Peptides against a protein of PDB entry 5CWW. Designs and how they scored, part 7

Target 1, 194 residues: chain A of PDB entry 5CWW
Amino acid sequence: VPKLQGPFDFDLNPEDEQDDEVELKDIYVIGEKPRVADLMRGEEEELEMMKEDQHNGLSLNIICLLSTSGQVKICLDIDGVEAQWLPPRSKNKRLFAPPPEPPSLLTFQTFDTLKPAEVTPDGWPMFSEDATSPYSFYVTHPAGITYISLTPWVFRLESELQSDSEAGTEFRIDLLAKGQGSERDRIFTQTRTQ

## One batch from the design tools (peptide; aimed at target 1 D11 Q109 E170)

Design b1_p10_6_s3 (made by RFdiffusion4, then SolubleMPNN; from b1_p10_6, 4 letters changed)
Fold by OpenDDE base, seed 5:
Structure b1_p10_6_s3 (fold): chain B 194 residues (1-194), chain A 10 residues (1-10)
Amino acid sequence: as target 1 above (194 residues)
Amino acid sequence: PLEALKKALK
């Protein structure tokens, strides 16, 4: 049985502190790329082919949050929260280790998918996956559908995370963080039939 | 790199 994990602490940027009123409606999780070395024990040729694929994804989990207002928050799991399973009911009183500090999520980017006039109190925006890419998804709302892609930055970020060179890393990561390079495109807008 | 990322996003 999967263990319920959380609560997660969101290290929200100070700019987000005013958003205590943001009601979340949906969550979309993009899991970290598998550690190919652990999965491919014995298939060296396939391991090499996967290593050559520069598009293997991010080594961090991405957690996307969606509010009632259509605001999307892209968060990164820096602590590497792994899926935990409930320990088998072994009778041994494992000493209650103090609960580990809750994992912290860092907000990478926040943006809106709806115009202010499209926001409704009863609106129920939802995430849906894109079959063509694990780093692309849709936000569906009664007012319209928005395509979102993280591909413009996710692979560049991974390259920086895996770089052995510390030279210029801080600068390049700062540029990535400030660039807020997620693609966003409204692919459908519901016409209000008067 | 992770510390740089934390710093950039704080």
Scores: peptide ipSAE 0.487, ipTM 0.934, DockQ to the pose 0.694
OpenDDE base, seeds 1, 2, 3, 4: peptide ipSAE 0.483, 0.484, 0.484, 0.485; ipTM 0.933, 0.933, 0.934, 0.934

Design b1_p10_6_s4 (made by RFdiffusion4, then SolubleMPNN; from b1_p10_6, 3 letters changed)
Fold by OpenDDE base, seed 2:
Structure b1_p10_6_s4 (fold): chain B 194 residues (1-194), chain A 10 residues (1-10)
Amino acid sequence: as target 1 above (194 residues)
Amino acid sequence: ALEALKKALK
C-alpha cells in the first residue's frame, strides 16, 4: 500500500513569504530522469543508443505550483523524495526510526502567466503536458494559454550536478539560480467579444 | 554541486 507523504515544506524566498496566502489551484510534477541503467540491466547495446538520444533530464524532481492568479512557482526536490510504501506489518517491534525530516522544496523561479487585468476571482488555471518535451508544459486559463519550457536551464543544471569538477561550480550554479531562464510564451489570448 | 544549489536558492 502506498504511504501518504507530506506535508512538504516550501523554502520560499523571503520576498515570496510576504505574499498573502497564495491559493494554489494545480500542481505539475516532472519526475527525475529515469535511471535507465538500473532498469535495463543486461541490454548494453540498447543502453548506448538511449544515452545518445536522451538529453539527460534533471536528476531532481521538479514540482510546479500554479495559483489562482496564474503565478507559477518552479520548485526543486533536492532531498529526492522517493515513493514510500507502508512497511510490511512485520510483527517485529523494529524501533521506529524517528520520522525523517520532511523533505524541503526549494523555489527555483516564480513568474506570472496572466496580466493583472486578466486575473479573475473565479479563475481556474490548469497545467497540461507537452507531448513533445518532458520539460515543457502549458498553463491554460480562460484568458489565454501560456507555453512554458524549462529546457534553457534544466540541462545546464544537470551538467553541473553530474560534474566531478568543483572548480567554478558555485559560480555557475549561482548564475543559473539568478538567471531565471525558463521560457514563457503566450501562444493564445482569448479575445473578449464585447 | 547540490550544496551550492541549496546555498544559491536559500
Scores: peptide ipSAE 0.521, ipTM 0.940, DockQ to the pose 0.685
OpenDDE base, seeds 1, 3, 4, 5: peptide ipSAE 0.521, 0.520, 0.521, 0.520; ipTM 0.940, 0.940, 0.940, 0.940

Design b1_p10_7 (made by RFdiffusion4)
Pose (drawn by RFdiffusion4):
Structure b1_p10_7 (pose): chain A 174 residues (1-35, 56-194), chain P 10 residues (1-10)
Amino acid sequence: VPKLQGPFDFDLNPEDEQDDEVELKDIYVIGEKPRNGLSLNIICLLSTSGQVKICLDIDGVEAQWLPPRSKNKRLFAPPPEPPSLLTFQTFDTLKPAEVTPDGWPMFSEDATSPYSFYVTHPAGITYISLTPWVFRLESELQSDSEAGTEFRIDLLAKGQGSERDRIFTQTRTQ
Amino acid sequence: TLAEKLAALV
């Protein structure tokens, strides 16, 4: 039985989130690829409101177990800092009028690319893609350049990143 | 900031 890791602290998490934004209904994870795509796990979170949050696993989740009984507790040991994810982007997929209080939006994988996926909700369906943004970040991670890292990363963070488009809307039908 | 975190990653 491996150690339970969490609750993960969302670095740069949006402040003043509403109840239907904090409450989660689905989770979709795009695993890191071997060193084609991003060498990082991408953790996607779907709220009751239809809000989608794209998080990056900067630290890297790895194998971990609780300590053996052979280990003696040390008083002057530092407290274990909670695990962390980097909140890259957060965006709505529903208008306020489309949000149902007990709605169960769902993630769905795209057959052609793991960096594309769908959100399904009684109010409609939404296509989402993280490309090419994830490729641009991977290229910087593999950059052969001696310098310019902070400069190039600043442009990528200023980039709009993921793209999202509604493909279907259900009208006056719950 | 996000840029700082990403830069640190790189």

Design b1_p10_7_s1 (made by RFdiffusion4, then SolubleMPNN; from b1_p10_7, 3 letters changed)
Fold by OpenDDE base, seed 1:
Structure b1_p10_7_s1 (fold): chain B 194 residues (1-194), chain A 10 residues (1-10)
Amino acid sequence: as target 1 above (194 residues)
Amino acid sequence: SLADKLAALA
């Protein structure tokens, strides 16, 4: 049985100007890139081909959260949260170790996919994947569909995380953090038939 | 800052 995980702490969560708890409606997880070296230890030729694919993705899990209002929050899993399973009912009352400290998610970016006039109390926005890219997805709402891509910053961030050189890393990361360069395009808007 | 947190991961 899968173990219920949470609560999660959101590091650097912007103070939601609205005292109202953001009601989350959907979650979209982009898993970390596979450690090719660990998977391909027996296939050297395929390992070389995969190494040539310089765009294999981020070594961190990305967690995207979607609110009723169409707000998207992009979070990075900095603690390396793993899937957990409930231990089998072993009769031994293992002294419940105190629950581990809740894992932290780093809030990277927050943005809206809906205009204020498009937000409805009964709105139910949903994530959907982009089959062409693991770092792109759609937000579907009755008012419209928004395309989102994390590719403008994900590969740059990975390059910095894997760099052995400290020279200029701080500067480039600062630019990346300030740029907030996720692509966001409204691809469809529902016309209100009067 | 976000930059500081990201830099700590590098």
Scores: peptide ipSAE 0.420, ipTM 0.920, DockQ to the pose 0.788
OpenDDE base, seeds 2, 3, 4, 5: peptide ipSAE 0.410, 0.416, 0.413, 0.417; ipTM 0.918, 0.920, 0.919, 0.920

Design b1_p10_7_s2 (made by RFdiffusion4, then SolubleMPNN; from b1_p10_7 with T1S V10A)
Fold by OpenDDE base, seed 4:
Structure b1_p10_7_s2 (fold): chain B 194 residues (1-194), chain A 10 residues (1-10)
Amino acid sequence: as target 1 above (194 residues)
Amino acid sequence: SLAEKLAALA
C-alpha cells in the first residue's frame, strides 16, 4: 500500500496577490527519466542510442498542481522524493523518531489556463496526459481545453544539470529562469449558448 | 532567486 506523503514546502512560491487560499483540484506528476545506464547494462548499442537522444527527459520529478481557478503551478522536486510504501505489518514503527523535515518543492512557473470570466465556483479542472510526449499534458475545464508543454525548457535544464563544465552555466540557468518558456495553447473553447 | 537555486543543482 502506498504511503501518503506530505506536506511539502514550496520554495519561491510567488506571493499570490490575492490572500485567497488557492484550492487545489488536481495533481500531475512527471517522473524523472529512468536511469538508462542502470537499465541498459549489457546493451551498449541501445545505451548509445539513448545517450544520443537529447529528449530523454529531466533527472528531476516535476509536480504540477491545478487550482479551481485553472491556475497551474509547475514545481521541481529538488530533494529527490521517492515513492514510499507502508511497512509490512510485522515491522515495529519507530514511534519516537522526530518527523523528518518535509521535502521542498521548487516553484518553477505559475500560469493561468482560464480567463477571469471563465472561472466558475463549481468548476472542476483536471489534468490529462499527452500520449505523444511525457512532458506535455492537457488541462480540461468546462470552459475549454488547454494544451501545455514543458519541452521548451526541460531538456535545456537537463543539459545544464548534467554539464561537466561550469563555464557559462550561471548565465544559461539565468536565461532559463527568466524565460519560463512552457507552451500554453487553448485548443478548445466551449461556446456559451446565451 | 530561482536562478540561484537551479544553479545550485548543477
Scores: peptide ipSAE 0.403, ipTM 0.916, DockQ to the pose 0.797
OpenDDE base, seeds 1, 2, 3, 5: peptide ipSAE 0.402, 0.400, 0.402, 0.399; ipTM 0.916, 0.916, 0.916, 0.915

Design b1_p10_8 (made by RFdiffusion4; failed a check: a repeat of another design)
Pose (drawn by RFdiffusion4):
Structure b1_p10_8 (pose): chain A 174 residues (1-35, 56-194), chain P 10 residues (1-10)
Amino acid sequence: VPKLQGPFDFDLNPEDEQDDEVELKDIYVIGEKPRNGLSLNIICLLSTSGQVKICLDIDGVEAQWLPPRSKNKRLFAPPPEPPSLLTFQTFDTLKPAEVTPDGWPMFSEDATSPYSFYVTHPAGITYISLTPWVFRLESELQSDSEAGTEFRIDLLAKGQGSERDRIFTQTRTQ
Amino acid sequence: SLAEKLASLF
């Protein structure tokens, strides 16, 4: 039985989130690819409101177990800092009028690319893609350049990143 | 910032 890791602290998490934004209904994870795509796990979170949050696993989740009984507790040991994810982007997929209080939006994988996926909700369906943004970040991680890292990363963070488009809307039908 | 966090990977 491996150690339970969490609750993960969302670095740069949006402040003043509403109840239906904090409450989660689905989770979709795009695993890191071997060193084609991003060498990082991408953790996608779907709220009751239909809010989608894209998180990057900067630290890297790895194998971990609780300590053996052979280990003696040390008083002057530092407290274990909680695990962390980097909140890259957060965006709505529903208008306020489309949010149902007990709605169960769902993630769905795209057959052609793991970096594209769908959100399904009684109010409609939404296509989402992280490309090419994830490729641009990977190229910077593999950059052969001696310098310019902070400069190039600043442009990427200023990039709009993921793209999202509604493909279907259900009207006056719950 | 987000850019600083991303740059920390390097």

Design b1_p10_8_s1 (made by RFdiffusion4, then SolubleMPNN; from b1_p10_8 with F10L; failed a check: a repeat of another design)
Amino acid sequence: SLAEKLASLL

Design b1_p10_8_s2 (made by RFdiffusion4, then SolubleMPNN; from b1_p10_8 with E4D)
Fold by OpenDDE base, seed 2:
Order: structure tokens, then C-alpha cells, then sequence
Structure b1_p10_8_s2 (fold): chain B 194 residues (1-194), chain A 10 residues (1-10)
């Protein structure tokens, strides 16, 4: 039986200026890159061809959160949260293991998809996948549709994670952290017919 | 900082 996980702590979460608990409306999870080497175990020739063309995705899970206001939070799973199963009912409940510290998500970026005038208290924005890229998605709201792409930074971060050289890594990571360059494009705006 | 947290992954 799957175990319910959470709560999760958000590391470096910006102080929500409003004391009002930001109501989350949707969650979108981008799983870590498939271990192609593990999946293609036994097909060495096909593995070499796939390594060249596969823009190897990020080795970390990405958790995207969407609020009623159309705010998107991009979080990185640094701890590597895995699916947990309920322990087999072994009779020896060691009663006193302190609860493990909740896993943390690193808040990488926060941005809005709606203008202040488009925000409604009953708004229900939703995520939708992009069939062309695992690192791109849409936010749909009655006011409009916003395209989001994480590709500007995901592959750079992965390149650092896979780098054998520490030379310049600190500088490149600092630039990445400052840039936070997710692509955001409003592809549709609903005209209020008066 | 975010940079420090990211740097801790290495």
C-alpha cells in the first residue's frame, strides 16, 4: 500500500506578503530523467545513438505549484523523494523512532501568470502538459493561457550536476540562481466581450 | 542563498 507523504518543507520560500494562506489549486510534477542506461540494459548500440540526441533531462524531480492567483512556484526535489510503501506489519513497532524530518523542496523560482486585474477569488487555474517537451507546460485560467518552459536553465543545471570539473561551477551556479530564467509567454488572452 | 543550496548538491 502506498504511504501518504508530506508535509513538505519549502526551503527559501519567499515570505508570502499576504498573511492569507495562498490556496494552491494544482500541482505539476516533472520526474527526473529516465535512467536510459538502466532501461536499455542489453541494447548497447541503441543506447549510444540515444545518448547523442537525448537532451538528458534534469536528474532531479521538479515540483510546480499553482495558486488561485496564478502564481507558479518551481521547486526542486533535492532530497530525492521516492515513492514510499507502508512498512510490512512486522509486530515489532519500535515505537520510539523520532519521526524522520520532513523532506524539503527547494524553491527555485516564483512568478505570476496573471495580471492583478485578471485575478479572481474563485479562479481555478490548471496545469497542462506540453506534448513536445517534458520541461514545458501551460497554465490555463479563464483570463488566458500561459506557456512556460524550464528549458533555459534545466539543461544548464544538469550539465553542472554531471560535470567532473569543479572549475567555474560556483560561478555558473551563482549565475543560474540569479538568472532564474524560465520562459513565460501568454499565448492566449480571453477578450471580455462587454 | 539559492546558490548555496544548489552548490550543496555538488
Amino acid sequence: as target 1 above (194 residues)
Amino acid sequence: SLADKLASLF
Scores: peptide ipSAE 0.385, ipTM 0.909, DockQ to the pose 0.839
OpenDDE base, seeds 1, 3, 4, 5: peptide ipSAE 0.384, 0.381, 0.384, 0.384; ipTM 0.910, 0.908, 0.910, 0.909

Design b1_p10_8_s3 (made by RFdiffusion4, then SolubleMPNN; from b1_p10_8 with E4D F10L)
Fold by OpenDDE base, seed 1:
Structure b1_p10_8_s3 (fold): chain B 194 residues (1-194), chain A 10 residues (1-10)
Amino acid sequence: as target 1 above (194 residues)
Amino acid sequence: SLADKLASLL
């Protein structure tokens, strides 16, 4: 049986100007880049072809959170949260290991997909995948559909995580943090039939 | 800062 995980702490969570508990409606997880080296122990030739795809993605999990208001929060899994399973009922309850510290998510970016006038109390925005890219997705709401792409920063961040060179890393990371650079495009807007 | 947190991952 899967173990319920959480609560999660959010590092650098922007002070939501409204103390109103952001009511989350959906979650979208982008899994870390597969460790090709661990999977391909038998096929050296395929390993070379997959290494040439330098565009394989980020070595960190990305967790996207969506509120009722259409706010998207992009979080990075910095602790490497793994799927946990309930231990089999073996009778030896080894006593109280202190509960592990709650895992932390790093809040990378927060942005809105809806205008204030489009927000409704009964609104239920949802994520949907983009079949063309693992780092792109849609937010669907009755008011409209927004395309989101993380590609402008994901591959740059991965390049820094894989770089053995410290030269210029601080500068490039500062640019990533300031720019954030997620693409956001409203591809559909529902016309209010008067 | 976010930059400092990202830098700590390196």
Scores: peptide ipSAE 0.434, ipTM 0.923, DockQ to the pose 0.790
OpenDDE base, seeds 2, 3, 4, 5: peptide ipSAE 0.434, 0.433, 0.434, 0.433; ipTM 0.923, 0.923, 0.923, 0.923

Design b1_p10_8_s4 (made by RFdiffusion4, then SolubleMPNN)
Fold by OpenDDE base, seed 5:
Formats: sequence, structure tokens, C-alpha cells
Structure b1_p10_8_s4 (fold): chain B 194 residues (1-194), chain A 10 residues (1-10)
Amino acid sequence: as target 1 above (194 residues)
Amino acid sequence: SLAEKLASLF
């Protein structure tokens, strides 16, 4: 049985004075690119073929959170949270191990998909995948549909993660952090018939 | 900062 994971700590969570008011409605997880080299240990020929199919993706999991207000929070799994299974009910509660520190998610970006006037108390925004890219998705709300793409920064971040050069990394990361350039486009707006 | 946290990955 899968183990419920959490709680998660959010590093650099915006001090939303309204954190107590943020009701989450949906979650969208973009898994890390498969480590083909680790999976294909012993199959060198298939490894070469799959290296050509370089799954261009981020080596970190991305966790997207969606609130009732249409706020999207993009979080990075820096700690490398792995799938956990419920331990067998072994009676040996090691009573005395302090609970491990909760895993942390890095809040990379937060943005709104709705205008304040579009927010409704009963609004139930949802994520939907984009078949064209694992790093693009839609937020659907009764007021409209917003396209979101993480591609402007994901591949840049991955290039830094895979770079052996420390030279200029700090500068490039600073630019990445400041650029926070997720693409956001409202592709549909529901006309309120008066 | 976000940049410092990201830089800690490297």
C-alpha cells in the first residue's frame, strides 16, 4: 500500500499573509526524467539507442499546486522524494527515533491564473496535461482556461544541473531565479451571459 | 533567496 507522504515544508514560500486562507484544489506532478543509465545497467547497446532518445527533461520532480483562487504554485523537489510504501505492521515501533525532518519543497514560482473578479468561493480549478509537452499544462476554471508552460526555464535549469562547470553558475542561476519565466496564456474566457 | 537555494544544488 502506498504511504501517504508529508507533511512537506515549503522553502521560500511567499509570506502570503493569507496562507491560512489558501485552500488547495488540485495537484499536478511532473516526474523527473528517467535516469536511463541507471535503468539500463548491463544493456549497453540499448543504452546507446536510448541516449539518442534523450528524454529532454528536468532531473527534479516538479510539484504544481492549485488553489481555489486560481493561484498556481510551482515547487521543485530538491530532496528527491521517492515513492514510499507502508512498512509492514511490524510491532517494533522504534518509539524513540525522532521523526525524520519533513522533506522540503522549494517554491520556485507563484502566480495567478484568475483575475480577482473571476474568483468564486465555489470555484474548482483543475489541472490538465498537455499532450505536446510534459512541462506544459492547463488550468481549467469556470471563468476560463489558462495555458501554462515551464519550458522557458526547465531546460535551462537542467543544463545547469548537468554542467560540470562551476564558472558563472551563480550568475546564470540568479538570472534564472529572477526570470521565473513560466509562460502563461489565457486561451479561453467564458463569456458571462448577463 | 531563491537563487541561493538553487545554487545549493550545485
Scores: peptide ipSAE 0.389, ipTM 0.909, DockQ to the pose 0.844
OpenDDE base, seeds 1, 2, 3, 4: peptide ipSAE 0.388, 0.389, 0.387, 0.389; ipTM 0.908, 0.908, 0.908, 0.909

## One batch from the design tools (peptide; aimed at target 1 E21)

Design b1_p11_1 (made by RFdiffusion4)
Pose (drawn by RFdiffusion4):
Structure b1_p11_1 (pose): chain A 174 residues (1-35, 56-194), chain P 11 residues (1-11)
Amino acid sequence: VPKLQGPFDFDLNPEDEQDDEVELKDIYVIGEKPRNGLSLNIICLLSTSGQVKICLDIDGVEAQWLPPRSKNKRLFAPPPEPPSLLTFQTFDTLKPAEVTPDGWPMFSEDATSPYSFYVTHPAGITYISLTPWVFRLESELQSDSEAGTEFRIDLLAKGQGSERDRIFTQTRTQ
Amino acid sequence: HKKEVFAMKAD
């Protein structure tokens, strides 16, 4: 039995989130690829409101177990800082009028690319993609350049990143 | 309230 890791702290998490934004209904994880895609796990979170949050596993989740009984507890040991994810982007997929209080939106994988996926909700269906943004970040991580890292990363963070388009809307039908 | 995410990872 491996150690239970969490609750993960969301670095740069949006402040003043509503109840239907904090409450989660689905989770979709795009695993890191071997060193084609991003060498990082991408943790996608779907709220009751239909809010989607894209998080990057900067620290890297790895194998962990609780300590053996052989280990003696040390008083002057530092407290274990909670595990962390980097909140890259957060965006709505539903208008306020489309949000149902007990709605169960769902993630679905795209057959052609793991960096594209769908959100399904009684209000409609939404296509989402993280490309080419994830490729640009990976190229910078593999960059052969001696300098310009902070400069190039600043442009990438200013980039709009993921793209999202509604493909279907259900009208007056719950 | 806060969002909670958990993971368990092994080799």

Design b1_p11_1_s1 (made by RFdiffusion4, then SolubleMPNN; from b1_p11_1, 8 letters changed)
Fold by OpenDDE base, seed 2:
Parts: sequence; structure tokens; C-alpha cells
Structure b1_p11_1_s1 (fold): chain B 194 residues (1-194), chain A 11 residues (1-11)
Amino acid sequence: as target 1 above (194 residues)
Amino acid sequence: MKIELFFQVSE
């Protein structure tokens, strides 16, 4: 049985601190790329063929949050939160380990999918996956549908994470966050029938 | 902001 994890602390940008009361409606998680090298220990020949595909993902989990207003927050799991399972009912695990410090999520990007005039108090926007890309998804609201792609920065971020130099990594990630944002395209707008 | 996450492994 999966274990409930959290609470997670969100490292918000100072500009986002005013959003503490945002009502969330949906969550979308993009899992980290499987470490194929760890899975294919002993099949070196097949690993070389898959190396071309190894450049096709992020080694971090991505957590997307969606508010009633249609605001999307893209968060990165820098700490590497793994799926936890309820321990088997074996009696003797010491109840007294202090709970691990709550893992933190880094807020990487925040953007809106709705215009202010499209926001409704009873709005229930939802995520849906893109079958063609693990780093693309849709936000559906009664006012319309927005396509979102993380591909403009995901591969650049992965290249930075795989770099041997820890020096300046934080600075380079900050530059990526301030640089090319996620792609957003309103693919459908509901015509208000007057 | 605090969020609780639940991981489900897809079979």
C-alpha cells in the first residue's frame, strides 16, 4: 500500500509569497527518467543503443499545481523524493525515529492559463496528459483548453544536472528559470453564447 | 505552502 507522503514545503519565489491562499484544484506529476544504466547492469551493448534515447528526460520529478484561477506552478523535486510504501506489519520497527524533515519542492515557474475575465469562483480546471510527450500536457477549463510544454527548458536543466561541476549550478538553474519559459498555446476557446 | 502527495505505482 502506498504511503501518504508530506507535507512538502514549497520554496516559493519572493514574488509568489502573496499566493499562500491559492486554492488548488489539480496536481500533475511527471516522474523522473528511469536510470536505464542502473536497470541494464550487464547488457552493455543494448545500453549503447539506448544512450541516444538517454538524452530524452529529466532526472528529477516535476510537480505541477493548478489553482482555481488557472494558475500553473511548476515545481522541481530537488531532494529526490521516492515513492514510499507502508512497512510490512513486522512488529519491531522503533516508533521513535523522528519523522524525516519534510522534503522541499523548488518553484521553478508560475504562469496563468486563463485571462482574468475567464476566472470563475466555481471553476475547476484540470490537467490531462499528452500521449505524444512526457513533458507536455493540457489544462482544461470551461473557458478553453491550453497546451503546455516543458521541453524548452527540461533538456537544458538535465544537461546542467549531469555536469560534473557543482560550482555555479544554482546560478545556471536560476538563469534557466528566468530564460525561456514553458511553451503555452491556447488551442481552444469556448465562445460565450450571448 | 504545504502539500501532501500520494504516490501510486501504475501496474
Scores: peptide ipSAE 0.026, ipTM 0.526, DockQ to the pose 0.388
OpenDDE base, seeds 1, 3, 4, 5: peptide ipSAE 0.025, 0.023, 0.026, 0.026; ipTM 0.527, 0.437, 0.522, 0.506; seed 3 fails the geometry check

Design b1_p11_1_s2 (made by RFdiffusion4, then SolubleMPNN; from b1_p11_1, 9 letters changed)
Fold by OpenDDE base, seed 4:
Structure b1_p11_1_s2 (fold): chain B 194 residues (1-194), chain A 11 residues (1-11)
Amino acid sequence: as target 1 above (194 residues)
Amino acid sequence: MKIELYFEVEE
């Protein structure tokens, strides 16, 4: 049985501290790239052929949050949230180790998909996947559809995570967050029929 | 902000 995990704490940027009243409407999770090396443990010959494909994703989970206002928060699972399972109801009361501290999620980027005039109190924006890339998705709202791509930074972040230099990783991630943001394109706008 | 997550195995 899957274990309910959380609450997860969000490390908010100072600019996002005012968002305590954000009503979330949807969540979209981009799973970490499969560690092919861990999956292919024992198939060393096939592992060499798949090394080229191992460079094509982020080794962290990405959690996207969508508010009523059409605000998207891109959160990074730096701690590596793994699926936890409830121990089988074995009659042996193994002393439950205290639940680990809830992992933190780093709020990497926050941006709006709606103009203030498009926001409605009853708005229910939703995520939808892009079949062409695991790092792109759409936000659908009655006012329009916004394409979002994380590709401008995801591969750079992965390169930083694969670097042996732990020193300055936080600073480099902060530079990535402040640098090239996610691509955002309004691909459709609903014409208000007057 | 706080969220709760659960994991499901897709069959």
Scores: peptide ipSAE 0.025, ipTM 0.504, DockQ to the pose 0.379
OpenDDE base, seeds 1, 2, 3, 5: peptide ipSAE 0.025, 0.025, 0.024, 0.022; ipTM 0.503, 0.504, 0.504, 0.476

Design b1_p11_1_s3 (made by RFdiffusion4, then SolubleMPNN; from b1_p11_1, 8 letters changed)
Fold by OpenDDE base, seed 4:
Structure b1_p11_1_s3 (fold): chain B 194 residues (1-194), chain A 11 residues (1-11)
Amino acid sequence: as target 1 above (194 residues)
Amino acid sequence: MKTKLFFQVAP
């Protein structure tokens, strides 16, 4: 049985601190790139064919949050939160370990998928995967469907994370966050039949 | 307010 994870603290940008209690409707998690080298341990011939695809992902988990208003927050798991399973019922409550500090999520990007006139209080926007890319997805709302792709920055961020130089990494990541954002395309709009 | 996220993967 998967363990409930959290609480996660959000490192919000100062501009995001003004958001009152945003009701979240959905969550979409993009796992870190599989360490295919660790999975294919002993299959060296198949590993060479897959090496071209191994360079094509982020070494961090991405957590996408969707509000009732159709706002998407793209969060990065910098702390490396691993999936936890409930241990089999063995009796040792370690009653005395302080709770670990809650892992933090870095808010990388925030953007809207709906126009203000499309927002409804009973709206239930949802994520859905893109079958063609692990870093692309759709937001479906009664007003329409928006395609989102993280590909414009994911590979550049990975290249930065793999750089040997710690100097200026924070600055370069900040430039990535402020630079070319996620691709967004409204692929469908529901015409309100008056 | 600090937003707190909790998630559980469905079995």
Scores: peptide ipSAE 0.043, ipTM 0.567, DockQ to the pose 0.425
OpenDDE base, seeds 1, 2, 3, 5: peptide ipSAE 0.038, 0.041, 0.039, 0.037; ipTM 0.573, 0.582, 0.541, 0.573

Design b1_p11_1_s4 (made by RFdiffusion4, then SolubleMPNN; from b1_p11_1, 9 letters changed)
Fold by OpenDDE base, seed 3:
Structure b1_p11_1_s4 (fold): chain B 194 residues (1-194), chain A 11 residues (1-11)
Amino acid sequence: as target 1 above (194 residues)
Amino acid sequence: MKTKLFFEVEE
């Protein structure tokens, strides 16, 4: 049985600290790029054909959070949260290990998909996948549908994570976060029939 | 208050 993971601590940007009471309505998780080398242990001939696709993803999990207001938070799992399983019912509670520190999620980007006039208290925006890209998705709300793509930054972030230079990595990631944001396109707007 | 998130990661 999978173990429910968390709690996660959010490293919020100081500008996002005012949203202390964000009611979350949905979550969307984009897994890390598959380690094809670990999956294809024993199929060396197929590994050569899939090497071209190994360059096409982020080595971190991405956690997207959606609020009632239609605000999207893009969070990065820097610590690499491994799948946790419920321990077998072993009678030996180690009664004295301090609880592990909760893993942290880095808030990479925050943005709105709804106008203030479109927000309703009973609003239930939801994520939906894009069949064409693992780094694209839709936010659906009664007021409209917004397409979102992470592709403008995801490959740049991967290039920084794969860089041998630890020096200034944090600064370069901060520049990426402040630079080209996620692509956002309102593909549908519900006309209020008067 | 620090928001705490809980989710399941599927492999």
Scores: peptide ipSAE 0.031, ipTM 0.483, DockQ to the pose 0.514
OpenDDE base, seeds 1, 2, 4, 5: peptide ipSAE 0.025, 0.030, 0.030, 0.028; ipTM 0.454, 0.484, 0.479, 0.457

Design b1_p11_2 (made by RFdiffusion4)
Pose (drawn by RFdiffusion4):
Structure b1_p11_2 (pose): chain A 174 residues (1-35, 56-194), chain P 11 residues (1-11)
Amino acid sequence: VPKLQGPFDFDLNPEDEQDDEVELKDIYVIGEKPRNGLSLNIICLLSTSGQVKICLDIDGVEAQWLPPRSKNKRLFAPPPEPPSLLTFQTFDTLKPAEVTPDGWPMFSEDATSPYSFYVTHPAGITYISLTPWVFRLESELQSDSEAGTEFRIDLLAKGQGSERDRIFTQTRTQ
Amino acid sequence: SLRELLKPQHK
């Protein structure tokens, strides 16, 4: 039985989130690819409100077990800092009028690319893609350049990143 | 670090 890791702290998490934004209904994880795509896990979170949050696993989740009984507890040991994810982007997929209080939006994988996926909700369906942004970040991680890292990363963070488009809307039908 | 360089986007 491996150690339960969490609750993960969301670095740069949006402040003043509403109840239906904090409450989660689905999770979709795009695993890191071997060193084609991003060498990082991408953790996608779907809230009751239809809010989608794209998180990057900067630290890297790895194998971990609780300590054996052979280990003696040390008083001057530092407290274990909670695990962390980097909140890269957060965006709505529903208008306020489309949010149902007990709605169960769902993630769906795209057959052609793991970096594209769908959100399904009684109010409609939404296509989402993380490309080419994830490729741009991977190229920088593999960059052969001696310098310019902070400069190039700043442009990528200023990039709009993921793209989203509604493909279907259900009207006056719950 | 990469964590410090990347800035998020919110609604």

